# Peptides against a protein of PDB entry 5LHZ: the designs that were tried, part 101

Target 1, 78 residues: chain A of PDB entry 5LHZ
Amino acid sequence: QLLKSVFVKNVGWATQLTSGAVWVQFNDGSQLVVQAGVSSISYTSPNGQTTRYGENEKLPDYIKQKLQCLSSILLMFS

## One batch from the design tools (peptide; made by RFdiffusion4, then SolubleMPNN)

Design b2_p29_7_s1 (from b2_p29_7, 16 letters changed)
Fold by OpenDDE base, seed 4:
Structure b2_p29_7_s1 (fold): chain B 78 residues (1-78), chain A 29 residues (1-29)
Amino acid sequence: as target 1 above (78 residues)
Amino acid sequence: SSITEEQRKALLEKISKFLNDPSILEKFK
């Protein structure tokens, strides 16, 4: 269930879920789901393939970039 | 926004750990 969706220029949409997770839908068709208290993050590629990453795993650079982007979005929220 | 400060902080802490970047959390403070 969705609580609020925010359009982010040059990025896509960021949505807060009732679970407490934040769901980002990027313009390239990929998706990122991050939730506190969960040991992993979820990335979905444009073709629909979902991969979960643990905090001790080496992340692909494109995932790091998207997480950096998400951090900027969160810092803008108030 | 609808996200609470506590939730926002927790998410930023999580991202900071994944990126091994303490500056993310410092920007929140």
Scores: peptide ipSAE 0.664, ipTM 0.904, DockQ to the pose 0.884
Fold by OpenDDE base, seed 2:
Structure b2_p29_7_s1 (fold): chain B 78 residues (1-78), chain A 29 residues (1-29)
Amino acid sequence: as target 1 above (78 residues)
Amino acid sequence: SSITEEQRKALLEKISKFLNDPSILEKFK
Protein backbone atom coordinates (compact mmCIF):
# COMPACT_ATOMS: atom_id res chain seq x y z
CA GLN B 1 0.00 0.00 0.00
CA LEU B 2 3.02 2.29 0.32
CA LEU B 3 4.45 3.49 -2.97
CA LYS B 4 7.14 5.85 -1.78
CA SER B 5 8.21 7.58 1.41
CA VAL B 6 10.16 10.81 1.38
CA PHE B 7 11.98 12.33 4.32
CA VAL B 8 11.21 16.03 4.68
CA LYS B 9 13.72 17.95 6.73
CA ASN B 10 12.24 19.62 9.82
CA VAL B 11 8.81 18.20 9.01
CA GLY B 12 8.81 14.41 9.02
CA TRP B 13 7.88 11.82 6.43
CA ALA B 14 5.56 12.09 3.45
CA THR B 15 4.29 8.87 1.91
CA GLN B 16 2.28 8.21 -1.21
CA LEU B 17 -0.22 5.39 -0.84
CA THR B 18 -1.49 3.16 -3.62
CA SER B 19 -4.88 4.76 -3.09
CA GLY B 20 -3.46 8.06 -4.29
CA ALA B 21 -3.51 9.56 -0.83
CA VAL B 22 -0.56 11.33 0.70
CA TRP B 23 0.19 10.51 4.31
CA VAL B 24 2.33 12.90 6.33
CA GLN B 25 3.83 11.84 9.63
CA PHE B 26 4.95 15.00 11.38
CA ASN B 27 7.78 15.23 13.86
CA ASP B 28 5.35 16.26 16.58
CA GLY B 29 3.72 12.86 16.30
CA SER B 30 0.64 14.02 14.43
CA GLN B 31 -0.47 12.65 11.08
CA LEU B 32 -2.38 13.99 8.10
CA VAL B 33 -3.94 12.05 5.24
CA VAL B 34 -5.25 13.79 2.13
CA GLN B 35 -6.66 12.00 -0.89
CA ALA B 36 -8.13 13.35 -4.09
CA GLY B 37 -11.69 12.26 -4.67
CA VAL B 38 -12.43 12.03 -0.96
CA SER B 39 -14.47 14.86 0.50
CA SER B 40 -12.68 14.87 3.84
CA ILE B 41 -9.20 15.00 5.31
CA SER B 42 -7.96 12.90 8.20
CA TYR B 43 -5.94 14.29 11.08
CA THR B 44 -4.49 12.21 13.88
CA SER B 45 -3.21 14.02 16.94
CA PRO B 46 -0.08 12.90 18.79
CA ASN B 47 -2.25 11.08 21.32
CA GLY B 48 -3.74 8.96 18.55
CA GLN B 49 -7.12 10.65 18.27
CA THR B 50 -8.28 10.79 14.66
CA THR B 51 -10.69 13.39 13.32
CA ARG B 52 -12.06 13.77 9.81
CA TYR B 53 -12.91 17.21 8.51
CA GLY B 54 -15.15 18.08 5.60
CA GLU B 55 -14.42 20.80 3.09
CA ASN B 56 -16.95 23.18 4.58
CA GLU B 57 -15.93 22.69 8.19
CA LYS B 58 -13.93 25.20 10.15
CA LEU B 59 -10.43 23.87 10.67
CA PRO B 60 -8.26 24.51 13.71
CA ASP B 61 -5.37 26.80 12.90
CA TYR B 62 -2.80 24.10 13.60
CA ILE B 63 -4.42 21.89 10.98
CA LYS B 64 -4.50 24.74 8.48
CA GLN B 65 -0.79 25.17 9.09
CA LYS B 66 -0.15 21.49 8.45
CA LEU B 67 -2.17 21.65 5.24
CA GLN B 68 -0.09 24.61 4.15
CA CYS B 69 2.98 22.54 4.94
CA LEU B 70 1.63 19.66 2.89
CA SER B 71 1.01 21.96 -0.06
CA SER B 72 4.65 22.99 0.08
CA ILE B 73 5.71 19.34 0.17
CA LEU B 74 3.52 18.55 -2.82
CA LEU B 75 5.03 21.40 -4.78
CA MET B 76 8.44 19.84 -4.18
CA PHE B 77 7.37 16.43 -5.49
CA SER B 78 8.17 15.73 -9.13
CA SER A 1 9.00 7.72 -8.56
CA SER A 2 6.60 10.24 -7.10
CA ILE A 3 2.92 11.02 -7.37
CA THR A 4 1.64 11.79 -10.83
CA GLU A 5 1.18 15.38 -11.88
CA GLU A 6 -2.54 14.76 -12.08
CA GLN A 7 -2.67 13.51 -8.52
CA ARG A 8 -0.46 16.33 -7.33
CA LYS A 9 -2.71 18.91 -8.95
CA ALA A 10 -5.83 17.28 -7.57
CA LEU A 11 -4.41 17.27 -4.05
CA LEU A 12 -3.42 20.91 -4.32
CA GLU A 13 -6.89 21.79 -5.55
CA LYS A 14 -8.36 19.96 -2.59
CA ILE A 15 -6.11 21.75 -0.13
CA SER A 16 -6.94 25.06 -1.80
CA LYS A 17 -10.61 24.44 -1.17
CA PHE A 18 -10.11 23.42 2.45
CA LEU A 19 -8.05 26.51 3.13
CA ASN A 20 -10.13 28.75 0.88
CA ASP A 21 -6.84 29.83 -0.64
CA PRO A 22 -6.74 29.92 -4.44
CA SER A 23 -3.06 30.81 -4.38
CA ILE A 24 -2.24 27.19 -3.49
CA LEU A 25 -3.14 25.97 -6.95
CA GLU A 26 -1.64 29.04 -8.57
CA LYS A 27 1.72 28.05 -7.15
CA PHE A 28 1.41 24.77 -9.01
CA LYS A 29 0.96 26.46 -12.38
Scores: peptide ipSAE 0.664, ipTM 0.904, DockQ to the pose 0.862
Fold by OpenDDE base, seed 5:
Structure b2_p29_7_s1 (fold): chain B 78 residues (1-78), chain A 29 residues (1-29)
Amino acid sequence: as target 1 above (78 residues)
Amino acid sequence: SSITEEQRKALLEKISKFLNDPSILEKFK
């Protein structure tokens, strides 16, 4: 269930879920789901393939970039 | 209907760990 959706210019949409997760839908068609208390993050590529990454796992650069982007979005949610 | 400060901090902490970048939390503080 959705709580609130925010349009982010040149990024896409960021949505807060009732589960406590934040769901980002990027303009490139990819998606990222991050939730506190869960040991992994979920990334869906533009082709629809979903991959989960653990906290101690080495991340691809494009995933790092999207997480960095999400951090910037969260900092603006003050 | 936005995320609480507690939730925001928790998410930033999580991201900081994934990126191994403590500066993310420093920006929050």
Scores: peptide ipSAE 0.664, ipTM 0.904, DockQ to the pose 0.848
Fold by OpenDDE base, seed 3:
Structure b2_p29_7_s1 (fold): chain B 78 residues (1-78), chain A 29 residues (1-29)
Amino acid sequence: as target 1 above (78 residues)
Amino acid sequence: SSITEEQRKALLEKISKFLNDPSILEKFK
């Protein structure tokens, strides 16, 4: 379940889950879920297709960009 | 109400590893 959702201008919504994961819903309709202690990240494309990526896996550039965006969001949190 | 600092750090560390970009965690510190 959800703990808190934050609107991020020009990005979308970032939500903290009770699991400890952060769920980002981007304006383009894609989604990203990242949780510490889990070896993979979850990306859902706008069409609803979900793909999990491992730490040692080569990431598509658009995934890297979204992770970079998430890092910026997290850096704004206090 | 908000993400803990521990969780925030852990997530940034994870992202840093996925991106192979240590500067991400450095910005946190």
Scores: peptide ipSAE 0.671, ipTM 0.907, DockQ to the pose 0.854

Design b2_p29_7_s2 (from b2_p29_7, 18 letters changed)
Fold by OpenDDE base, seed 4:
Order: structure tokens, then C-alpha cells, then sequence
Structure b2_p29_7_s2 (fold): chain B 78 residues (1-78), chain A 29 residues (1-29)
């Protein structure tokens, strides 16, 4: 269930879920879900394949970039 | 806002850990 959706120019949409997670739908068709208290993050590629990453795993650079973007997006929910 | 400051900070802390970037938290405080 959705609580709030924010359009982010040149990025896509960021949505807060009732679960407490933040769901980002990027313009490239990929998706990122991050929730505090969960040991992993969820990335979905444009073709629909979902991969979960733990905090001690080496992340692909494109995932790091999206997380960096998400950190900036969080200011939009302040 | 719909996202509390506590929740926002928790998410930033999580992202900081994933990126191994402690400076991320400091610039949002």
C-alpha cells in the first residue's frame, strides 16, 4: 500500500510504502526498494529480474549510484 | 511529512553502510 509518491525530475518516482520501505522507480525501468531494519536491499532490473544485496556485499557501481541518488531523494520527504 | 525524521535517518544510516560512506550521514544532519 502506498502512502506518498513524489516525482523526481530526471530520476523517476519515489514512493513511501506502508511497510516503511521507500520504493524508487527509475526512468531506465529499474527499481530499488530500501527499508530500515532489513539486512538487504532489493534491485529489480528493467527486464524484471530481482536481486537482493546484503550490506557487506560488493555492489555494482550502477547500484551505488542509485543508492546515492536515493539518499538525495530522502530530502524530498523531509 | 509522511516520512518521519526518525525513519529518514534510519534509511540514511542504512544507505551509508551499503556505500561505506560515513560522511553521508553528517551532511544530512
Amino acid sequence: as target 1 above (78 residues)
Amino acid sequence: SSLSEEQRLALLEKISKFLNDPSLLEKFR
Scores: peptide ipSAE 0.618, ipTM 0.892, DockQ to the pose 0.753
Fold by OpenDDE base, seed 2:
Structure b2_p29_7_s2 (fold): chain B 78 residues (1-78), chain A 29 residues (1-29)
Amino acid sequence: as target 1 above (78 residues)
Amino acid sequence: SSLSEEQRLALLEKISKFLNDPSLLEKFR
């Protein structure tokens, strides 16, 4: 369930879910879901393929960049 | 904002772990 969606210029949309997760829909068509209390993150590529990563896994650089972007979004809302 | 401070901190902590970057927490505090 969606609580609120915010348009982020040059990035896409960031949505807070009732679960506490944040869902980012990037302009390139990819998606990222991060939720506190869950040991993994979810990334969906533009072609619709979804992959979950644990915190001990090596992340592709493009996913690291999107996580950095998400952190910036979170800080901007503080 | 849409997120509580507690939730934002928790998410930043999680991201920090994934990126091995503790400076994210310092930026928030």
Scores: peptide ipSAE 0.620, ipTM 0.893, DockQ to the pose 0.854; fails the geometry check
Fold by OpenDDE base, seed 5:
Structure b2_p29_7_s2 (fold): chain B 78 residues (1-78), chain A 29 residues (1-29)
Amino acid sequence: as target 1 above (78 residues)
Amino acid sequence: SSLSEEQRLALLEKISKFLNDPSLLEKFR
Protein backbone atom coordinates (compact mmCIF):
# COMPACT_ATOMS: atom_id res chain seq x y z
CA GLN B 1 0.00 0.00 0.00
CA LEU B 2 3.00 2.29 0.47
CA LEU B 3 4.57 3.56 -2.72
CA LYS B 4 7.14 6.16 -1.72
CA SER B 5 8.04 8.02 1.45
CA VAL B 6 9.88 11.33 1.62
CA PHE B 7 11.33 13.01 4.67
CA VAL B 8 10.31 16.65 4.93
CA LYS B 9 12.50 18.83 7.12
CA ASN B 10 10.65 20.46 10.01
CA VAL B 11 7.43 18.69 8.99
CA GLY B 12 7.71 14.92 9.09
CA TRP B 13 7.12 12.25 6.47
CA ALA B 14 5.02 12.31 3.33
CA THR B 15 4.01 9.06 1.68
CA GLN B 16 2.39 8.22 -1.62
CA LEU B 17 -0.09 5.37 -1.33
CA THR B 18 -0.92 2.99 -4.14
CA SER B 19 -4.50 4.24 -3.87
CA GLY B 20 -3.36 7.65 -5.07
CA ALA B 21 -3.67 9.23 -1.66
CA VAL B 22 -0.96 11.23 0.04
CA TRP B 23 -0.37 10.51 3.70
CA VAL B 24 1.51 12.99 5.86
CA GLN B 25 2.82 12.06 9.28
CA PHE B 26 3.63 15.29 11.08
CA ASN B 27 6.29 15.66 13.75
CA ASP B 28 3.61 16.52 16.31
CA GLY B 29 2.18 13.05 15.87
CA SER B 30 -0.82 14.06 13.80
CA GLN B 31 -1.62 12.66 10.38
CA LEU B 32 -3.39 13.85 7.26
CA VAL B 33 -4.66 11.82 4.31
CA VAL B 34 -5.89 13.40 1.10
CA GLN B 35 -7.01 11.57 -2.01
CA ALA B 36 -8.46 12.81 -5.25
CA GLY B 37 -11.91 11.47 -5.97
CA VAL B 38 -12.80 11.23 -2.30
CA SER B 39 -15.12 13.91 -0.97
CA SER B 40 -13.49 14.12 2.44
CA ILE B 41 -10.08 14.47 4.03
CA SER B 42 -8.89 12.48 7.01
CA TYR B 43 -7.14 13.97 10.02
CA THR B 44 -5.75 11.93 12.88
CA SER B 45 -4.82 13.71 16.09
CA PRO B 46 -1.73 12.74 18.08
CA ASN B 47 -3.89 10.65 20.39
CA GLY B 48 -5.07 8.58 17.46
CA GLN B 49 -8.56 10.01 17.02
CA THR B 50 -9.49 10.21 13.35
CA THR B 51 -11.93 12.75 11.96
CA ARG B 52 -13.13 13.05 8.39
CA TYR B 53 -13.99 16.49 7.08
CA GLY B 54 -16.15 17.34 4.11
CA GLU B 55 -15.49 20.16 1.70
CA ASN B 56 -18.21 22.41 3.05
CA GLU B 57 -17.70 22.01 6.77
CA LYS B 58 -15.61 24.21 9.02
CA LEU B 59 -11.99 23.20 9.47
CA PRO B 60 -9.93 24.03 12.53
CA ASP B 61 -7.17 26.50 11.79
CA TYR B 62 -4.46 24.00 12.65
CA ILE B 63 -5.80 21.64 10.01
CA LYS B 64 -5.91 24.42 7.45
CA GLN B 65 -2.26 25.09 8.20
CA LYS B 66 -1.42 21.44 7.67
CA LEU B 67 -3.27 21.43 4.36
CA GLN B 68 -1.27 24.44 3.28
CA CYS B 69 1.86 22.56 4.24
CA LEU B 70 0.70 19.55 2.25
CA SER B 71 0.32 21.72 -0.84
CA SER B 72 3.98 22.65 -0.62
CA ILE B 73 4.96 19.05 0.02
CA LEU B 74 3.31 17.95 -3.22
CA LEU B 75 6.11 19.68 -5.09
CA MET B 76 8.51 17.14 -3.61
CA PHE B 77 6.83 14.43 -5.66
CA SER B 78 7.43 16.21 -8.96
CA SER A 1 8.05 10.08 -9.35
CA SER A 2 5.04 7.80 -9.16
CA LEU A 3 2.76 10.75 -8.47
CA SER A 4 1.82 12.17 -11.84
CA GLU A 5 1.27 15.83 -12.55
CA GLU A 6 -2.38 15.03 -13.06
CA GLN A 7 -2.61 13.48 -9.62
CA ARG A 8 -0.77 16.37 -8.01
CA LEU A 9 -3.08 18.84 -9.70
CA ALA A 10 -6.14 16.92 -8.56
CA LEU A 11 -4.90 16.95 -4.99
CA LEU A 12 -4.14 20.65 -5.16
CA GLU A 13 -7.62 21.31 -6.49
CA LYS A 14 -9.10 19.41 -3.58
CA ILE A 15 -6.99 21.28 -1.06
CA SER A 16 -7.91 24.56 -2.72
CA LYS A 17 -11.58 23.77 -2.23
CA PHE A 18 -11.14 22.81 1.41
CA LEU A 19 -9.22 26.00 2.08
CA ASN A 20 -11.55 28.07 -0.09
CA ASP A 21 -8.48 29.49 -1.77
CA PRO A 22 -8.63 29.41 -5.56
CA SER A 23 -5.31 31.21 -5.80
CA LEU A 24 -3.52 28.25 -4.27
CA LEU A 25 -3.99 26.16 -7.36
CA GLU A 26 -2.63 28.88 -9.61
CA LYS A 27 0.67 28.86 -7.75
CA PHE A 28 1.37 25.35 -8.96
CA ARG A 29 0.35 25.67 -12.59
Scores: peptide ipSAE 0.620, ipTM 0.893, DockQ to the pose 0.761
Fold by OpenDDE base, seed 3:
Structure b2_p29_7_s2 (fold): chain B 78 residues (1-78), chain A 29 residues (1-29)
Amino acid sequence: as target 1 above (78 residues)
Amino acid sequence: SSLSEEQRLALLEKISKFLNDPSLLEKFR
């Protein structure tokens, strides 16, 4: 379940889950879920297709960009 | 209501690994 949702200008929404995960809903309709202690990340494309990636897996550039964006969002919590 | 510093750091470390960019963590610490 949800703990807190934050609107991020020009990005979308970032939500902290009770699980400890951060769930980002991007303006383009894609989604990203990242949780410490889990060996994979979850990306959902705008069409609803979900793909999990491991940390040793080569990521598509668009996912890298979204992870970079997420890192910037996390900086706001500092 | 907010991410703890510990959780924030853990997530940043995770992202750094996925991006294969060890400098990222330094940039956002």
Scores: peptide ipSAE 0.619, ipTM 0.892, DockQ to the pose 0.783

Design b2_p29_7_s3 (from b2_p29_7, 17 letters changed)
Fold by OpenDDE base, seed 1:
Structure b2_p29_7_s3 (fold): chain B 78 residues (1-78), chain A 29 residues (1-29)
Amino acid sequence: as target 1 above (78 residues)
Amino acid sequence: SSISKELREKLLKKLSKFLNDPSLLEKFK
């Protein structure tokens, strides 16, 4: 279930889920789900393909950038 | 809007591991 959605200028929307996850819908059509207590992240490309990454995997640069963006969003909530 | 302090901390810890960036935890404080 959805709790609250926040519009982020030049990024998209960030939504908090009851599961303890944050769901980001980027303007480029991609999506990112990061959930506390889970060892992986979920990335969905604009074409709808979903990939899960573990914390020890080498991430593509574009995904690192998305995660850095999410970090900034989380810090905005402080 | 905001998320709970606890959740924010947990997520930042998670991201710090993925990005190999321990400074994220310091920024949270």
Scores: peptide ipSAE 0.626, ipTM 0.896, DockQ to the pose 0.854
Fold by OpenDDE base, seed 4:
Structure b2_p29_7_s3 (fold): chain B 78 residues (1-78), chain A 29 residues (1-29)
Amino acid sequence: as target 1 above (78 residues)
Amino acid sequence: SSISKELREKLLKKLSKFLNDPSLLEKFK
């Protein structure tokens, strides 16, 4: 369930979920879910394909870029 | 802020692991 959604300029929308996750909907149609207390992240491509990645897994560069973007978003709330 | 301090810390810690970037934790401090 949704708690709050925030518009992020040049990125898309970031939503906090009751689960402790942040759900980012990027302008390119992709999505990223990062949840505290969970060892994996979820990425959904624009075509709707979802992939989960573990923290020790080699990440595609485009995934790293999305995570870096999310880190910047989170730091903006400090 | 829209995201609580506690949640932000937890998420940044998680991201630091995924990105192998300990500087994210320092930026939060």
Scores: peptide ipSAE 0.629, ipTM 0.897, DockQ to the pose 0.856
Fold by OpenDDE base, seed 3:
Structure b2_p29_7_s3 (fold): chain B 78 residues (1-78), chain A 29 residues (1-29)
Amino acid sequence: as target 1 above (78 residues)
Amino acid sequence: SSISKELREKLLKKLSKFLNDPSLLEKFK
């Protein structure tokens, strides 16, 4: 379930889920789900393909950039 | 202000691991 959605200029929407996850819907149509307490992240490409990554995996640069973007969003509220 | 401080901390810790960037945790503190 959704708790709150925040519009982020030039990025997209970030939504807090009741699960303790943040769901980011990027302007390019991709999506990212990062949940506290889970050892993996979920990335969905614009074409709808979903891939899960573990913390010890080498991330594609475009995913790394989106995680960095998310970190910046989170830090905006510090 | 959109998410709790506790959740933000947990998520930043997780991102720190994925990005191999311990500075994220320091920025939160």
Scores: peptide ipSAE 0.627, ipTM 0.896, DockQ to the pose 0.849
Fold by OpenDDE base, seed 5:
Structure b2_p29_7_s3 (fold): chain B 78 residues (1-78), chain A 29 residues (1-29)
Amino acid sequence: as target 1 above (78 residues)
Amino acid sequence: SSISKELREKLLKKLSKFLNDPSLLEKFK
């Protein structure tokens, strides 16, 4: 269930879910789901392929960039 | 628009682990 959606300039939309997750829909068509209390993150590429990453995995640079973007969004939402 | 401070903290802690960047925790403080 969705709680609130926020438009982020030059990024896309960020939505807070009742599950304690944040769902980001990027302008490039990719998606990212980060949920508190879960040890993995979910990334969906523009072509619809979904991959889960654990916290001890070496992340692709484009995934790191998305996570860095999300961290900036979270810091702005103070 | 904002999220709760508690959720923000939990998510930033998680991101700091994935990015291996402990400075995110300092930015939150």
Scores: peptide ipSAE 0.627, ipTM 0.896, DockQ to the pose 0.854

Design b2_p29_8_s1 (from b2_p29_8, 10 letters changed)
Fold by OpenDDE base, seed 5:
Structure b2_p29_8_s1 (fold): chain B 78 residues (1-78), chain A 29 residues (1-29)
Amino acid sequence: as target 1 above (78 residues)
Amino acid sequence: SDLEEAKETWDQEALQKVLEKVQSFLSVE
């Protein structure tokens, strides 16, 4: 279940789920899901392929860029 | 604005935990 969806200019949509997770749907069709209490994050590419990354894993640059974007969004909402 | 409404309706404690996780992931090089 969704709590609230927010449109973020030049990024896409950010939503908090009832679980506390944050779900970002980027303009390029990719998605990120980050949830507390889970040791990994979920990235879905535009073609629908989902990859989970662990907390000690070096991330691809394109994932880091999207996480940095998410960080900025969360700071705005705090 | 949507941002203002989000601040009013989102669970801020949960958001903080997500932020901390994101920042942790970003720190791995």
Scores: peptide ipSAE 0.666, ipTM 0.919, DockQ to the pose 0.895
Fold by OpenDDE base, seed 2:
Structure b2_p29_8_s1 (fold): chain B 78 residues (1-78), chain A 29 residues (1-29)
Amino acid sequence: as target 1 above (78 residues)
Amino acid sequence: SDLEEAKETWDQEALQKVLEKVQSFLSVE
């Protein structure tokens, strides 16, 4: 369930879920979900394929870039 | 990037936990 959504210029939408997870819907059609207490993050490509990445796993650069973006978004609200 | 609706307020404790997780993932090389 959605708690609150914010529009981020040149990025897309970022939503905090009632679980505390953050769900980003990027303009390129990809999605990222990050939740505390879960050992992985979820990335969904524009074609709808979802991949989970573990906490000790080296991430693909394109995932890192999106996480960097998410980090910046979160810092704006901290 | 700029935030629209920056007046919005998220659950700060939950947000902080997510931020820490994100930064942890980014630290893995």
Scores: peptide ipSAE 0.665, ipTM 0.919, DockQ to the pose 0.527
Fold by OpenDDE base, seed 1:
Structure b2_p29_8_s1 (fold): chain B 78 residues (1-78), chain A 29 residues (1-29)
Amino acid sequence: as target 1 above (78 residues)
Amino acid sequence: SDLEEAKETWDQEALQKVLEKVQSFLSVE
């Protein structure tokens, strides 16, 4: 369930869920979900394939780029 | 603005925890 969705220019939409998770829907069709208390993050590619990455796992560069983008978004709200 | 509106609506404690998690993931090389 959604709390609030915000349009971010040149990125897409960022939403906080009632769980406290943040859900980003990127313009390229990919998605990222990050939630406190969960040891992994969820990435969904534009083709709908979802992959979970563990907290100590080396991430693909394209995932890191998405996370860096998310970090920047969150800093605007904090 | 949408940003201001989100600041009023979003759970800031949860937001901070998400930020910390993101930064943790980014620190893994």
Scores: peptide ipSAE 0.666, ipTM 0.919, DockQ to the pose 0.938
Fold by OpenDDE base, seed 4:
Structure b2_p29_8_s1 (fold): chain B 78 residues (1-78), chain A 29 residues (1-29)
Amino acid sequence: as target 1 above (78 residues)
Amino acid sequence: SDLEEAKETWDQEALQKVLEKVQSFLSVE
């Protein structure tokens, strides 16, 4: 369930869920979900394909870029 | 990406935990 959604210019929408997870819907059509207490993050490509990445796993650069963007968003709203 | 948004009030404890996780993922070579 949704707690709060915010529009971030040049990025997309960021939503905090009641679980505490953060869900980002990027302008390119991709999505990212991060939740504390879960050992993986979820990335959905623009074509709808979802991949989970483990916490000790080396990430593709394009995923790192989106996580860096998310980090900046979280710092802005902290 | 460029960020332009006014500060919002989220659940800050949950937000901090997510931030720590994100930064942990980014630290992996």
Scores: peptide ipSAE 0.663, ipTM 0.919, DockQ to the pose 0.420

Design b2_p29_8_s2 (from b2_p29_8, 15 letters changed)
Fold by OpenDDE base, seed 5:
Structure b2_p29_8_s2 (fold): chain B 78 residues (1-78), chain A 29 residues (1-29)
Amino acid sequence: as target 1 above (78 residues)
Amino acid sequence: SDLEEALKEWDLEALEAVLKKVQKFLDTK
C-alpha cells in the first residue's frame, strides 16, 4: 500500500510504502525497491525483467548510479 | 525546496533505515 509519493525532476517518482520500503519509478521505465530488514534490493529493467541484488555483491554501474541518485534524494531531508 | 518539504512528511525513521541500506550497497566493491 502507498503512503506518500513525490515527483523528482529529471528522475521520476519516489513512493514510500506502508511497509517502509521506498519504490522509485525512473523516467527510463526502470524501477527500484529498497526495504530495510531485507538483505537484497529489487531492480526492474524497462523491459520488465526483475533482478535482486544481495548486500555483499558488486553492483553493475547503472544500478549504482540509480542508487546514488536515490541516496542524493533521501539526503535532502537531513 | 518543495522536494525537501515533501520528504519531511514521510515516515522519517523508515526513510533513514532505507538511506542506510542504500549507502551500504554503494560502499560494496
Scores: peptide ipSAE 0.610, ipTM 0.893, DockQ to the pose 0.661
Fold by OpenDDE base, seed 4:
Structure b2_p29_8_s2 (fold): chain B 78 residues (1-78), chain A 29 residues (1-29)
Amino acid sequence: as target 1 above (78 residues)
Amino acid sequence: SDLEEALKEWDLEALEAVLKKVQKFLDTK
């Protein structure tokens, strides 16, 4: 299931899965999974509650912040 | 950077697709 994992300073761990999904385990204990071709993203709060958000939904600010963080990481490969 | 070098070992096409998806989410009002 795991392809590659990298440590990101002040963020946590980012992992690419064999599916092509990116799984981020943030330092605050939350998690985020994003996969192309899937209409939603998965966020798991530090208390373990998982919520899926559709791409047309209004996201909570803290989710947007996590996504922005992920975006910043991924932009580094180009 | 070490992170940049590590990311180059990933499937870059898949990463680009994920990036586009993330940015689409961020652009939602």
Scores: peptide ipSAE 0.608, ipTM 0.892, DockQ to the pose 0.667
Fold by OpenDDE base, seed 3:
Structure b2_p29_8_s2 (fold): chain B 78 residues (1-78), chain A 29 residues (1-29)
Amino acid sequence: as target 1 above (78 residues)
Amino acid sequence: SDLEEALKEWDLEALEAVLKKVQKFLDTK
């Protein structure tokens, strides 16, 4: 379930779920879900394929870029 | 900013937890 959604210019939509997870729907059609207390993140490619990446796993550069984008948004509250 | 004002409507405690998670992923790579 959704708590709140916000439009982020040049990024897409960011949504906080009732679980506290953040769900980003990027303009390129990809998606990212991050939740505290879960040892992995979820990435969905534009074609709908979902992959989970562990916290100790080597990440593809494009995933790091998405995470950096998310970090930049959330750092407004640091 | 408009974005900051909109984000203030969120659960800030949960948001901070997600930020820490994201930073952990970024810092360990």
Scores: peptide ipSAE 0.611, ipTM 0.893, DockQ to the pose 0.613
Fold by OpenDDE base, seed 2:
Structure b2_p29_8_s2 (fold): chain B 78 residues (1-78), chain A 29 residues (1-29)
Amino acid sequence: as target 1 above (78 residues)
Amino acid sequence: SDLEEALKEWDLEALEAVLKKVQKFLDTK
């Protein structure tokens, strides 16, 4: 369920779902979903493969980079 | 910015919760 979608220049689209989760659709075709209260994040590669990563799990650098991007977007409210 | 204005329409409490989650993941080495 979509609530609000915003276009992020040079990134893609970020959407807040009714659950409160944030869903980012990156320009490279990958996707990231982060939701509070869930101990994992969901990453979907451009080829459509989805992987969940736990909060204590070491993340691939390319995913960390996308999370850093998301953090930068969300920090606009800090 | 346009992005900042657009984000104001989001559920801010939920947004902060997601931010906290993201930061937690980024702190994991």
Scores: peptide ipSAE 0.610, ipTM 0.893, DockQ to the pose 0.654

Design b2_p29_8_s3 (from b2_p29_8, 15 letters changed)
Fold by OpenDDE base, seed 3:
Structure b2_p29_8_s3 (fold): chain B 78 residues (1-78), chain A 29 residues (1-29)
Amino acid sequence: as target 1 above (78 residues)
Amino acid sequence: SSLEQALKEWDLEQLQQVLEKVQRFLSVK
């Protein structure tokens, strides 16, 4: 269930679910889901392929870039 | 900002936890 969706210029749409998870739908068609109580993050490529990454994994650069983007948005509350 | 105000309608406690998680992921080289 959706809590709230917001448009982020040059990024895409970000939505918080009632679970607390943040779901980002990027302009390039990729998606990212991050939830605090889950040990992994979920990335979906534009072709629909989903991959989960653990907290201690070295992330591909393109994933880091997406996470950095998300971080920049959320840091508005720091 | 408009974005900041919109985000404040979210569950802020959960947002903080998500932020901390994201930072942990980004800290891994």
Scores: peptide ipSAE 0.584, ipTM 0.888, DockQ to the pose 0.685
Fold by OpenDDE base, seed 4:
Structure b2_p29_8_s3 (fold): chain B 78 residues (1-78), chain A 29 residues (1-29)
Amino acid sequence: as target 1 above (78 residues)
Amino acid sequence: SSLEQALKEWDLEQLQQVLEKVQRFLSVK
């Protein structure tokens, strides 16, 4: 279900799935999945623990930092 | 950039929707 994967310097790998979801595999071993139409985002810590966060939920700063990183990449097309 | 060119191969409509979602999440304090 992989559409395309790209290497992002100092970040890791970003992949768009056929569903349109964006899957980021960070260099620190953590992962982030964001998909339109889904009310939550998925974060997997380096130890393998996965947590889902709702759209109206206050995020931990380390999650915000990674989302900001993703935002900065995608803003190239805004 | 090479990154920009690579991202252009993605579904840009979906990328825009993902961007909007990310920014909504970031707006919550």
Scores: peptide ipSAE 0.585, ipTM 0.888, DockQ to the pose 0.698
Fold by OpenDDE base, seed 1:
Structure b2_p29_8_s3 (fold): chain B 78 residues (1-78), chain A 29 residues (1-29)
Amino acid sequence: as target 1 above (78 residues)
Amino acid sequence: SSLEQALKEWDLEQLQQVLEKVQRFLSVK
């Protein structure tokens, strides 16, 4: 269930779900889901393959870049 | 900005928790 969606220039769409999770749909077709209280994050590649990563796991650089982008977006509310 | 205003309509408590989580993930080198 969706709560609110916003368009982010040169990034894509960011949505908060009713659960409080943040769902980002990037322009390259990839997706990222981050939810508080869950020990992992979910990344879906453009081809539809989904991988979950733990917070103590070293992430691929391209995923770190996605997370950094998300961080920059979220910092706008503070 | 319009983006900032849109984000203010979100559940900010949950957003803060998500932000903190993202920062934890980014801290792993």
Scores: peptide ipSAE 0.583, ipTM 0.887, DockQ to the pose 0.706
Fold by OpenDDE base, seed 5:
Structure b2_p29_8_s3 (fold): chain B 78 residues (1-78), chain A 29 residues (1-29)
Amino acid sequence: as target 1 above (78 residues)
Amino acid sequence: SSLEQALKEWDLEQLQQVLEKVQRFLSVK
């Protein structure tokens, strides 16, 4: 279930689920799900293909860029 | 900002944990 959804200009929508996971729906149609306590993150490409990445795995640059975007949003609290 | 205000309504403890996780992923060369 959804806890709260926010619109982020030039990014898309970010939603926190009741599980605590953060679900980002980017403007390019891709999606990212990050949840604490899980050793991987989930990325879904615009065509619907989903890939999970481990915490010690080197990420593709395009995914790093999306994670950096998410980081920047969350760092607004600092 | 309106975004900052909206984010403050989230579960902040979980948000902090997610942030730390994201930063760990970004630190991998």
Scores: peptide ipSAE 0.582, ipTM 0.887, DockQ to the pose 0.699

